# Peptides against a protein of PDB entry 3J47: the designs that were tried, part 62

Target 1, 121 residues: chain A of PDB entry 3J47
Amino acid sequence: IRLTNQLKSLKGLQSKLKDVVEYLDKVINKELPINHTILGKLQDVFNLLPNLGTPDDDEIDVENHDRINISNNLQKALTVKTNDELMVIYISNLVRSIIAFDDLIENKIQNKKIQEQRVKD
Target 2, 69 residues: chain B of PDB entry 3J47
Amino acid sequence: YEEKEESNLAATKSMVKIAEQYSKRIEEEKELTEEELKTRYVGRQDPKKHLSETADETLENNIVSVLTA

## One batch from the design tools (peptide; made by RFdiffusion4, then SolubleMPNN)

Design b2_p16_7_s3 (from b2_p16_7, 8 letters changed)
Fold by OpenDDE base, seed 4:
Order: C-alpha cells, then structure tokens, then sequence
Structure b2_p16_7_s3 (fold): chain B 121 residues (1-121), chain C 69 residues (1-69), chain A 16 residues (1-16)
C-alpha cells in the first residue's frame, strides 16, 4: 500500500514536472505568456525542496545555464540521497536474510542431531 | 496524490530514522551473531532462539521499512 | 558509507 502510494506520488510529480518543462519550452519559444500562477506553484515546490547547494552569493551574474545546473545538482543530490536510502534498506534486508538463513541451518542441524540420538536409543 | 506525498514525506523521514535504526540494527545483528557464536559454544538452546527471534524481528522491520520506502 | 555497510555485512558473514 505505502509503496503504491509513493509510486503514485512520484508518477504525479513526474507528470507535473513534464507539464512544467513543456510550459517552460513554450514560454522560451514565445508561444505562451509566462503564467505567474504556475511559476509561483513551481517556486513553492522548489522552496519545499531542500536547498541543495546555496550557490555562494557572489556569482549571481552567470547565464541561465547555471540555474539548470543548480536544479540538476539539487535533483542529483536528492537522487543520491534516495539511492543511499534504498541501498541501506537493501543491505538491511540482505543482512536479515543471512541471519535468518543461519538460524535455519542451525535449527536444521539441531533437528538432525535430535533425530540421530532417537535412532541410537 | 496528497495522501501519498504525505506518506512519502513520512516515509523519507522514516527512512532517515530507518537508516539510523539500520545502523543500530546492523550492530544488533552483529551482537546477535556473536550471541549465536556464544550459543554454539555454550550449547544452550535459549540464546540461539533469542538471536533467531531478534534477527526475524530485525528482518521484519527492514521489510516493513522497504515496503514503507 | 557503502564501505561501512559492506564491512558490517562482512562481519556478520564472518560471524556466521
């Protein structure tokens, strides 16, 4: 249930991001006026996103390409964080599986010893 | 969507807490493996059972954490 | 971080 809800939210975010990119491309191409309401909602979403890298205050003047790089660096850092979390969960599951397997082997060995003792009596 | 986003935010906070709990659970798992080693030497069934139960609880908590991630 | 986790896994594997 929870994973399905996260997948649904992620799909919703992906669709919304695609719509925003398509809108931004149309604005860049001067096909549509800048919708301030969409920009405001996007800005609110970006403000809710952890500020991944305050660019040092000094180089505000470098062209539009750097803002895309900052957004990409933010998205990359969020992706790295998500990957780290998934990796921790994966290794946790692996470790638990190994312990459960060890216990199963030990229980099987004990059961075998009990059966061997019953056959000798 | 909003319920799922709230669940994902809670899951992400839970994942950070789970990563900390995971580091602690890995240490608990090591302690369990040491107790299992000790139980293999002592031949007492009880510490091994407790180790197995704690490993199973640790596994269940990770599965729930994965399912909640 | 990966190395710490791998080391913990290896310690568990060695304890088994």
Amino acid sequence: as target 1 above (121 residues)
Amino acid sequence: as target 2 above (69 residues)
Amino acid sequence: RYEKLKKALEEIKNAL
Scores: peptide ipSAE 0.452, ipTM 0.851, DockQ to the pose 0.024; fails the geometry check
Fold by OpenDDE base, seed 3:
Structure b2_p16_7_s3 (fold): chain B 121 residues (1-121), chain C 69 residues (1-69), chain A 16 residues (1-16)
Amino acid sequence: as target 1 above (121 residues)
Amino acid sequence: as target 2 above (69 residues)
Amino acid sequence: RYEKLKKALEEIKNAL
């Protein structure tokens, strides 16, 4: 269910982005007037997006490293964070698998003892 | 679409909480393993089953966390 | 951070 919802959201976003690009191309070609309302909303979205812009020289404040997969430079920082989170989850899964295997082994040993008692009986 | 975006944002917040909960879950898993050891000596099957169930629930929560990352 | 996780894993391994 969750994966299907994420895929649907991504497809919806991709369609909207395509419509925006097509609109911008028509405006550049002077085929349509600039819709200021759509452009303002798009600017707000781009301002909320981590700056995709060329690394202009000024101090990339290292502090915002934690949140957003979307922009290549911020994406590198977020890729590191995502890798750390994935590693923690992977180790957690290994630990749980080890516990589950230990329980399975113990259950098998107990079942074997019960069978050996039934054969003696 | 919006419901899924909200679900992804909630999942990201949950991932931070999962890192904290993970340390707590590791302690809970140890307590359960100790209970399983005690149950092995007492011969009661119930605490061992509860340990296995809690380990499985913990595993499921980690898988959900991976799927939300 | 990885050391804390490694320590937790070792503690579970010792409990098994």
Scores: peptide ipSAE 0.468, ipTM 0.847, DockQ to the pose 0.023; fails the geometry check
Fold by OpenDDE base, seed 1:
Structure b2_p16_7_s3 (fold): chain B 121 residues (1-121), chain C 69 residues (1-69), chain A 16 residues (1-16)
Amino acid sequence: as target 1 above (121 residues)
Amino acid sequence: as target 2 above (69 residues)
Amino acid sequence: RYEKLKKALEEIKNAL
């Protein structure tokens, strides 16, 4: 259930991001007017994302190549953070599994000692 | 989509809390291992059982954290 | 953080 919900969220985010890119391409090509409401919502999403440098209004033309790199760098940073969290969970599970195996081995050794004592009586 | 973003944010906050709880659980696991080591030496069954029970509880909490991750 | 986790894993492995 949780993995399915995460996958659905990721797919929805990917679709929305694709729609935004397609919209931005159409605005750049002057095929569509700039929708200020969509741009404002995008800015709110970007502001809720840790500081992807909001370009100040005046330097729009030269920054397009660097903006893709900044967005990729933040997405990379979020991916690294997610990977670190997953690694902590993985090591946690590994540690617990090792302790559980140690207890099983100790229980087996105790059972063997009890059997050896019963054979001597 | 918005409900899922809120759920992801709540999940991320929960993961940070889980990481802190995990660091504490690693310390509890270490204490348990020391008690097992002492119990192997003293021949008292009780400390080993307590260590095993705490390790199992720690494992269960990590599995729940992974299933919740 | 990774080194601390690796050390904890090694301590558990040595306790086994």
Scores: peptide ipSAE 0.442, ipTM 0.841, DockQ to the pose 0.023; fails the geometry check
Fold by OpenDDE base, seed 2:
Structure b2_p16_7_s3 (fold): chain B 121 residues (1-121), chain C 69 residues (1-69), chain A 16 residues (1-16)
Amino acid sequence: as target 1 above (121 residues)
Amino acid sequence: as target 2 above (69 residues)
Amino acid sequence: RYEKLKKALEEIKNAL
């Protein structure tokens, strides 16, 4: 359920971004009037996007760096963090699987012992 | 879309909390493995079942964490 | 963090 919702949100965002690009192209070509409200919202979105271009502003407090940065450089750092997190989750799943297999093996051994005892009786 | 975005934000915040709890879950898994080992030696199935159940809960939480990542 | 996780996995593997 959660993954499906994330995928749907991402697809919706992608569609909206495409519509914005198409709108901007039409505005550049003077085919449509500039909608200032759409441009304002787009500017707000771009300002919320981590600045792709200027590495120089020192003040982005390291603590907030964990948030999904759609911007390629910050996205690269976040991609590394996300990759690390995914690795942790993968290993945890592996560990859980190993424990579950151990339980199955032991149950099988016990069942075999019970069967051997029944054959002797 | 907005509801899903909010869900993703909540999921990301939950992932940070899961990372903190991850170390605790590993320890809980080890404790269960010890209980399973004790059960294997004593021949009692009950501690082993509890270990398996907690291992399963830990895995489920990890899968949910991946899906929210 | 990865080493801690690897250690935990190895401990579980040894408990099997």
Scores: peptide ipSAE 0.496, ipTM 0.856, DockQ to the pose 0.022; fails the geometry check

Design b2_p16_7_s4 (from b2_p16_7, 9 letters changed)
Fold by OpenDDE base, seed 1:
Structure b2_p16_7_s4 (fold): chain B 121 residues (1-121), chain C 69 residues (1-69), chain A 16 residues (1-16)
Amino acid sequence: as target 1 above (121 residues)
Amino acid sequence: as target 2 above (69 residues)
Amino acid sequence: RYEKLLQSLNEIKEAL
């Protein structure tokens, strides 16, 4: 359910971005007037997005940990944090899988011993 | 779309709690392994089954945490 | 930050 909702939100955002690009192209070509309401909402979205534009400042300060999803430059530092969290969860899942596998092996060994005893009786 | 955005915000808040709960989950996993060892020595199935069930619950909680990230 | 995790993994590996 959650992954499906994330994909649905991403698809909706992608569709809206395409509509805005098509609208901007029509305005540049003087075919349609600027819809100020759509532009204002888009500007609000861009202002919430960390700055995509300036490639030059190498020293992206390490401190801004939490915002996983949005913009590539701040997203690089946040992607590192997210990758670390995903790695920890992956390792934890592997450990649990190993424990469950050990229990399964021991249960199989016990079941085999019980069957061997029943064949002797 | 809005329901999914709300779900992602809830997931982000859950991720902060996951870091704190991770240390507790590691300890729960250790306790499970110790109970399995005890059951192996005693030859009784009941403690071993309980250990396996708690390991599975811990795994499910980690998977849900990854899906919420 | 991962040292405690690595320690727990090693303890599980030794118990196997």
Scores: peptide ipSAE 0.461, ipTM 0.850, DockQ to the pose 0.021; fails the geometry check
Fold by OpenDDE base, seed 4:
Structure b2_p16_7_s4 (fold): chain B 121 residues (1-121), chain C 69 residues (1-69), chain A 16 residues (1-16)
Amino acid sequence: as target 1 above (121 residues)
Amino acid sequence: as target 2 above (69 residues)
Amino acid sequence: RYEKLLQSLNEIKEAL
């Protein structure tokens, strides 16, 4: 479900980006008048997603670094952050696994003690 | 798309909360391990089981956090 | 049989 939703979001974003590019090309070619409402919405999207619109503006402002956004450059920075989060999760999983092993050992020790008691009786 | 974006936003907010919860979960996991150690010395099964269960819950939460990331 | 496992767990616990 979650992966499917992410994929669907990515596909939707891709479609929307394609539509934006096509619209911008038409505006540049003077085939369509500049729609201020669309431009405003695009600007809002760019402000919310500064990394989506300008492939060349390397200034990934530090503040949005935390958002798991699908953009490839953001995905690179997010890959680093995601790697750090994954590392933390991995460590936590290891710790939980260790605790689970400790419990298994204790259960085994208890079972052994119970067997030894039954043999004495 | 909007539902998924909302889900992703909720997931992202949950991720920040997960980072905080992760630090807390690590502490909870340590507490559980200490209770297991105490139970091991006391030879009482019940506290050890409770520690194991809490460790498992902490693990599950971390897995959910990873899946949310 | 469990002594090695206990030892490994203690080592991991000390490493944490």
Scores: peptide ipSAE 0.397, ipTM 0.841, DockQ to the pose 0.013; fails the geometry check
Fold by OpenDDE base, seed 3:
Structure b2_p16_7_s4 (fold): chain B 121 residues (1-121), chain C 69 residues (1-69), chain A 16 residues (1-16)
Amino acid sequence: as target 1 above (121 residues)
Amino acid sequence: as target 2 above (69 residues)
Amino acid sequence: RYEKLLQSLNEIKEAL
């Protein structure tokens, strides 16, 4: 369910981005007037997106290490954070798997003892 | 689309909480393992079953965390 | 950052 919803959201975003690009191309070609309402909403989305586009300007404030995978430069810092989080989750899963195996082994030992008692009986 | 985006945002916030919950879950797993050890000595199946169920729930929560990352 | 996790893993390992 979750993966299907993420894929659907990504497809919807991709379609919307394609429509925006097509609109921007028509505006650049002077075929359509600039729709200020769509442009304003797009600017708001880009302002919420970590700055994708300008590699040039100086002070990449190192401090915003924590947030979002979306933009390449911020994506590198976020990739490190995501890797750390994935590592913690991986270790957690290993620990839980070990506990589940220990419980399984103990259950098998108990079941074997019960069977041995029934055969003596 | 919007419902799934909201779910992904909630999942990202849940990841930070999951790191804190993970430390707590590991402590809960230790308590369960101690309860299993006690159950092995007392011969009561119920505490061991509860330990296994809580370990499984902890695993499921980690899998959900991986799927949200 | 992983010291608490390692400590928890060691405690689980001792409980096994």
Scores: peptide ipSAE 0.473, ipTM 0.848, DockQ to the pose 0.022; fails the geometry check
Fold by OpenDDE base, seed 2:
Structure b2_p16_7_s4 (fold): chain B 121 residues (1-121), chain C 69 residues (1-69), chain A 16 residues (1-16)
Amino acid sequence: as target 1 above (121 residues)
Amino acid sequence: as target 2 above (69 residues)
Amino acid sequence: RYEKLLQSLNEIKEAL
């Protein structure tokens, strides 16, 4: 469910971005009037997007590194963090699976002992 | 779209919390494994069951974390 | 069969 919702949101965003690009091209070509309301909303979205262009060195406050930044450069640093997090999750799942298998093996051993005892009786 | 975005934001926050608790979950899993080992040697089923249940809970939390990542 | 499996599990547990 969650993954499907994320994919749907991403697809919706992609479609909207495509529509905006097409609109901007038409405005540049003077085929359509500039819709100021759409441009304002787009600017707001761009302002919320981490600045793709200038890695000005300064205010990378180390604390905000955790936010999945859709922006490619910040996305690269975030991709590293996300990869590390995914790796931890993968290892944890592996460990849990091993424990579950251990329990299954022990249950089988116990069942075998019970069966052997029943054959002796 | 908005509901999914909100869900993704909540998932991201949950992932951060999971990362913080990850070390504790690993320790809890080890404790359960030790209890299972003790149960295996002593032949007592109850501690082993508790270990398996906690291991299952840890795995579920990890799966949810992956799905939110 | 179960003893070998148990041994393998214990080895995995020790490796973790």
Scores: peptide ipSAE 0.425, ipTM 0.846, DockQ to the pose 0.013; fails the geometry check

Design b2_p16_8_s1 (from b2_p16_8, 10 letters changed)
Fold by OpenDDE base, seed 1:
Structure b2_p16_8_s1 (fold): chain B 121 residues (1-121), chain C 69 residues (1-69), chain A 16 residues (1-16)
Amino acid sequence: as target 1 above (121 residues)
Amino acid sequence: as target 2 above (69 residues)
Amino acid sequence: DTWELQEQLQKKLREL
């Protein structure tokens, strides 16, 4: 369910971006007037997205937390944190799996001992 | 779309809390492993079962955390 | 710190 919602949101964003590009191309070709409301909302989205467009060298110490692939530079810092979190989750899952396997092995050994005792009786 | 965005934001905030709880979960998993070792030495089945159950609960919580990320 | 803790847990699991 959660992954499906994320995928749906991402697909919706992709479709909207495509529509904006198509609209901008039509405006450049003088086929349609500029919709200022859509452009303003898109600008707000771009402002919330870490600066994709300005190659300016400034070491913006954006202390803002590590997690999700928003935009390439802030996205790199966020990607590092996401990678660390994913690594922790992966190792935790691995450890739990190993514990579960150890218990399974012990249960099998016990079952074999019980069967051997029944054959001797 | 907006409802999913809100859900993702809430999930992200939850993951910060999960990271803090993760350290506690690792300690709980270690305690379980020690109980299993003790059960092997004592020959009692019950402590091993309890260890296995707590390890499984810890695993389920991590899987839910991954699905939330 | 979390990595080291997980390695210790894995080591204990291997001993079982």
Scores: peptide ipSAE 0.492, ipTM 0.850, DockQ to the pose 0.019; fails the geometry check
Fold by OpenDDE base, seed 3:
Parts: sequence; structure tokens; C-alpha cells
Structure b2_p16_8_s1 (fold): chain B 121 residues (1-121), chain C 69 residues (1-69), chain A 16 residues (1-16)
Amino acid sequence: as target 1 above (121 residues)
Amino acid sequence: as target 2 above (69 residues)
Amino acid sequence: DTWELQEQLQKKLREL
């Protein structure tokens, strides 16, 4: 359910972005007047998006290392964080699997003991 | 769409909490392992079962965390 | 350290 909702949200965002690009292309071609309301909302979205496009400013603010932001420069720092989180999850899963196997082994040992007792009776 | 976005944001916040909970879950898993050891010595099946159940719950929570990530 | 926690868990599993 959660993954499906995330996928639907991403698809909706992608469609909206495509519509914006198409609108901007029409404005550049002078086919449509600039819709100031849409442009204002887009500017707000771009201002909220970490600046993906300016390679020049060296101030990779180290502080935002932790947030999965899709922005390319921030994306590198976020990729490192995501990798660390994935490693933690992987290790956790391994540990749980080992515990589950230990329980299975103990259950098998108990079952064998019960069978041996039944054969002696 | 908005409902899913809100759910995704909640999931991301849950991941941060999961990192904290992970440390706690590892400790809980260790406690369960000790109970299984004790159960093996005492012959009580109940502590061992409880350890197994808690380990499974810890595993499920980590899997959900990974899927949410 | 996730590594240290894993090592402790593995140690407990070996004791079982």
C-alpha cells in the first residue's frame, strides 16, 4: 500500500512537471501568455528544491547530509546517507535471520529428542 | 496524491526513528537470545518462544523500514 | 556502531 501510494505521488509529480515544461516551451515559442500564477507556484517549488543546477557555489552545506533530497548535488550527500541506512537495515535483517535460524535449530533438536523418546517407548 | 505524499513524509520520519529503534531492537533481540539460553537450561518452552517471536517482530520491523526507505 | 551491535548479537547467537 505505501509503495503504491509513493509511486502514484511520483507519477503525479512527473505528470505535473511535464505539463510545466510543455507550458514553458509554449511561452518561449510565444504561443501562450505567461501564466503568472503557475509561474509563481513553480518558482516557489524551485525555491524549496535545493538548487540542483548551479555547480559553482562550493558551499555544499554539510548539514543537510541526512535528508533524501532528489536534488543532484544534495543527492550525492543523500546517497551516502541512504547507503548508510541501507547498510544498517541489511545488518539488522541478517541478525534477525541468524536468530530465526538459531530458533529453528533448537526446534529441530527438540523434535529429534521427542522422536527418540517415542522410539524408546 | 497528497495523501500518498503525506504517507511518504511520515515514512521518512519513521526511518529516522527506525535508526533509533534499531539500536533498541538489537538490545531487545539480545535479551530474547538470553531468554532462549535460559529456556534451554530450564526446559521452559515459553521463554524460547517469546524470544523467537520478538526476534521475528524485530525482523519484520526492519523489513518494513527497508521497504519504507 | 551497527557493527558492534551485530557482533554482540552474533556472540549471543553462538552462546545459544
Scores: peptide ipSAE 0.488, ipTM 0.847, DockQ to the pose 0.018; fails the geometry check
Fold by OpenDDE base, seed 5:
Structure b2_p16_8_s1 (fold): chain B 121 residues (1-121), chain C 69 residues (1-69), chain A 16 residues (1-16)
Amino acid sequence: as target 1 above (121 residues)
Amino acid sequence: as target 2 above (69 residues)
Amino acid sequence: DTWELQEQLQKKLREL
């Protein structure tokens, strides 16, 4: 359910981005006048999006460490954080798997003992 | 879209909480392993089953955490 | 911290 909602949001963003690109192409080709209202809303969205596009500016703003993989430089730091989180989850799953295997082995040993008792009888 | 955005925000808050809950889950897992050891000595199946069930619940919570990441 | 906890769990598992 949660992944499906994230995928739907991403698809919506992709569709909107495609519409913007198509609109920008039409404006460049002088087929449509620049809709200032749509451009203003898009600029607001881009201003709210951490700067994905400027490769050159060195100012790693240290503070926004908490948010997921959106922008490339921030995405590198966020990729490291996401990798660490994924590593913790992976280790936790391994530990739980080991416990589940131990229980399975113990159950198998008990079943074997019950079978051996039945054969002696 | 708005419902998914709200769900993603809730997921992000849940990720922060998962780090705190992780320590508690590890302790619960240790308790289960100790109960399994005790059950091996007592020869009663019931404590081992309860330990296995708690380990499974801990696994499910980790899977939900992975789905949230 | 997570690694040490995993080692403790593995040790308990080996004792089982």
Scores: peptide ipSAE 0.469, ipTM 0.842, DockQ to the pose 0.017; fails the geometry check
Fold by OpenDDE base, seed 2:
Structure b2_p16_8_s1 (fold): chain B 121 residues (1-121), chain C 69 residues (1-69), chain A 16 residues (1-16)
Amino acid sequence: as target 1 above (121 residues)
Amino acid sequence: as target 2 above (69 residues)
Amino acid sequence: DTWELQEQLQKKLREL
């Protein structure tokens, strides 16, 4: 469910971005009037996007930087963090699976012992 | 779309919390494994079952964390 | 740190 929702949101964002690009091209070609409200909202979205273009603003807190895969340079640092997080999750899942298997094996051994005792009685 | 965006935002907040709780979850898993070992020696099935259930809950939380990342 | 913890868990599992 969560992955499907994330994929749907990403597809929706991609469609909206495509519509904006098409709209901007039509405005540049003077086919449609500039909708100032849409442009303002798009500008707000771009300002919330990690600054792809200016290398110089070093100081914006590293914590918000890790999520937004949109900027290639920020994306590289974010990709490293994401890879580390995925590795931790993978290892944790593996460990949980191993524990669950150990419990299953123990339960099977106990059930076998109980069955052997019932056959002797 | 809005429901998915809200879910992604919640997922992101959860990832930060998961990183902090990861060490605690590993310790809880170790504790469960020790209880299983004790149950093998003592023959008490109940502690082993509880350990298995906690390990499963920890696994589910990690899977949800990966799906949220 | 996470890797070392997983190795310990795997070791305990093998002892069971």
Scores: peptide ipSAE 0.492, ipTM 0.852, DockQ to the pose 0.018; fails the geometry check

Design b2_p16_8_s2 (from b2_p16_8, 11 letters changed)
Fold by OpenDDE base, seed 3:
Structure b2_p16_8_s2 (fold): chain B 121 residues (1-121), chain C 69 residues (1-69), chain A 16 residues (1-16)
Amino acid sequence: as target 1 above (121 residues)
Amino acid sequence: as target 2 above (69 residues)
Amino acid sequence: ESWELNIQLQEQLRSL
């Protein structure tokens, strides 16, 4: 379910981006007037999106670098944090798996003992 | 789409909490393993089952955390 | 029987 929701969200974003590109092309060709409200909302979305574009502006403050995988340039720093979180989750899953296996082995040993007792009776 | 984004944000906040709780969960898993060891000596199946169930719940929570990540 | 039990366990882990 969660993966399907993420995939749907990505597809929706892709469709919206395509619509924006088509709109921008029409504005450049003077076929449609510039809708300032749509452009403003789009700019806000782009500002909230880690800047994929020009690497040149120096002042990207170091502090926000530790957090989350959103978009490519900030995405590298966010990728490191995501990797650390995924590593912790992986280790946790591994530990739980080991405990579950230990319990299964114990259950198997108990079942074997019960069967051996039934054969002796 | 917005509902899924909100769910992802909530999940990310939960991951930070999960990292803190992970240490506690590891300790809880160890306690369950000790109870299984004790059950092995006492011959009572119930404590072992409880340990297994708690380990499974811990595993499920980790999987949900990974999927949220 | 031991192999079948391991498969059942893996299926249970997969179902979670």
Scores: peptide ipSAE 0.488, ipTM 0.851, DockQ to the pose 0.017; fails the geometry check
Fold by OpenDDE base, seed 2:
Structure b2_p16_8_s2 (fold): chain B 121 residues (1-121), chain C 69 residues (1-69), chain A 16 residues (1-16)
Amino acid sequence: as target 1 above (121 residues)
Amino acid sequence: as target 2 above (69 residues)
Amino acid sequence: ESWELNIQLQEQLRSL
């Protein structure tokens, strides 16, 4: 469910971005008037997007930068961190699965011992 | 779209806490493994069941963390 | 550190 929602949101964003690009091209070609309301909302979205191009705003906490799958160069360092975190989570899941299997094996061994004792009685 | 956006925001906030929770989950997993070892030696089923349940909860939390990452 | 902890957990599981 969560992954499906994330994919749907990403697809929606991609579609909207494409619509904006098409609109901007039509405005440049003087085919359509500029929709100021859409441009204002797009500017707000761009301001909320991590600054992909301007290295100068030093003040945004380095910790928030590492998590957002932002554009290529900062994105590479963030992608490495995200990959490391994902790897740790994956290994933790494997370890938990192994523990659960070990418990199941022990329960099976105990059940077998109980059955063997019942056959001897 | 709005419901998914809200879910993604909640996921991002959860990711901040995942690192701290991860260390705690690893410790809980170690405690469960020790309890399983004790259950094998003592032959008591109840501690082993509790260990298995805690291991399952830790796995579910890790899966949620992967889905949010 | 979290990686090393995971390795230790795997070793404990292998000993069971």
Scores: peptide ipSAE 0.527, ipTM 0.858, DockQ to the pose 0.019; fails the geometry check
Fold by OpenDDE base, seed 4:
Order: sequence, then structure tokens, then C-alpha cells
Structure b2_p16_8_s2 (fold): chain B 121 residues (1-121), chain C 69 residues (1-69), chain A 16 residues (1-16)
Amino acid sequence: as target 1 above (121 residues)
Amino acid sequence: as target 2 above (69 residues)
Amino acid sequence: ESWELNIQLQEQLRSL
């Protein structure tokens, strides 16, 4: 049951990652806006993944345990990698937002100056 | 299992490379923002706008690169 | 949380 659940979770993650990639490709192509909710849900899934891998105490044979541990370590490594990628994307979006905000502030200041000049005139 | 591990390792290496590229592009964007700030102090409106646009383009390319990775 | 902050920042940018 647990292995099946892990496999199912892994398949679910794989499907979700595929969906995210497809979504990101669409965003890159300007076909769709960045769906922040999808990214947030993806992050939540990744943050929950380590919790899905905790073996409950049931007597699984030692040989299967080592293979499961290796698989879990690989999954953890992949999860960490994906989290790092998501963090980079997040930071990039944040930086873009900050730059855009700075530009908007400057534009507003300029517009105010232009309006003030027009009123004096 | 080995093929999957190799694929995962290759993917991980690719992600690291993309992360490095992204970091570099973020730094370039920061530099553009600093130049915009400097241009704001100099009162040259057009250079600031150009820098902002360049920063936005750099950020877009970074996002695309991270998304493609 | 970071993603929510980014959304909030984008909303603020749209409001300017």
C-alpha cells in the first residue's frame, strides 16, 4: 500500500511537473498569464513530498528497504532540485515586480511633475 | 533505475546551470535598476526608461530560461 | 508565502 501510494504520488508529481512545464511554456509564449495559484500549489506539493516519504514502522524486508531508501533519496534530491528551481523562478518574478514597481513610481513622479508644470502654466 | 538516476542527474546538472544563468541575469537586472536610479538622479528620463525596459527584457528571458529548464 | 507576496506585489503594480 505505501509503495503504491509513493508511486502514485510520484506519478502525480510527475504529471504536475509536466503540467507546470506546459504552463510555463505557455507563459513564455505569452499565451497565458503566470498563474500564481498553480505555482503556489506546486510549491505546496513539493513541500509536502518529504512528508509523504516517511515510512511507517511496518516490517518491510531489508532488501526492499534499501531500494526504497535509495529511491526516497533520489526523490528527495529531485524534490530539492525542483524546490530550488521554483525558488529561482520566485525570486526572479519578485525582482521583476520590484523593477516594474520602481518604474511605475518613476512614471508617476514624472506624470505629477508634468501636471504641476501644466498647472503653473 | 540507473537510467532514471542518470536522467535525474542530467536534469539536476541542467537545473544548476539554469540557476546560475538565472542568478547572472538577476544581477544584470539589478545593475539596470541601479543605473535607472543613477539616471533618476541625473534627470535623464530617457536613459532610465531604456534601462527599465532592458531590465524587464532580461527578467523575461530569465523567467523563460528557468521555465524551459 | 513568497508566491503570495509576489502576487501582492503584482497587484500593487497593477494598481499604480
Scores: peptide ipSAE 0.579, ipTM 0.858, DockQ to the pose 0.024; fails the geometry check
Fold by OpenDDE base, seed 5:
Structure b2_p16_8_s2 (fold): chain B 121 residues (1-121), chain C 69 residues (1-69), chain A 16 residues (1-16)
Amino acid sequence: as target 1 above (121 residues)
Amino acid sequence: as target 2 above (69 residues)
Amino acid sequence: ESWELNIQLQEQLRSL
């Protein structure tokens, strides 16, 4: 359910971006007047989107380390954090799996002992 | 779309909370492992079973955390 | 810290 909703949101965003590009192309071609309201909303969306586009400015503003992989430069720092979090989760899962295996082994040993006792009786 | 956005926001908030919960889960897992060791010496099956169940619950929670992360 | 905790858990599991 959550993944499906995320995918739907992403698809919706993609469609909207495509519509905006088409609109911008029509404006550039002077087929339609510039709709200031649409452009303003788009600008707001871009401002809310962490810095996707400008490749050059080196100053990775360090502060917003915490927020997940949305946008590229912030996303690089966020990618590192996300990778670290994923690594911790992975290791935790491994540890839990090992514990579960140890319990299974112990259960198997106990079952064997019970069977051996039944054969002796 | 709005439902997904709300779900993603909730998931993000949950991830922060998961980090805190993760520390608690690790501690619970340690306690279970110690109980297994003790149970091995005492020879009673019941504590070992309880430890195994708690380890499984911890694993499930980690899987959910991975899926949300 | 989480890493060290995981190592300790692994060592405990190894001792079982």
Scores: peptide ipSAE 0.495, ipTM 0.851, DockQ to the pose 0.018; fails the geometry check

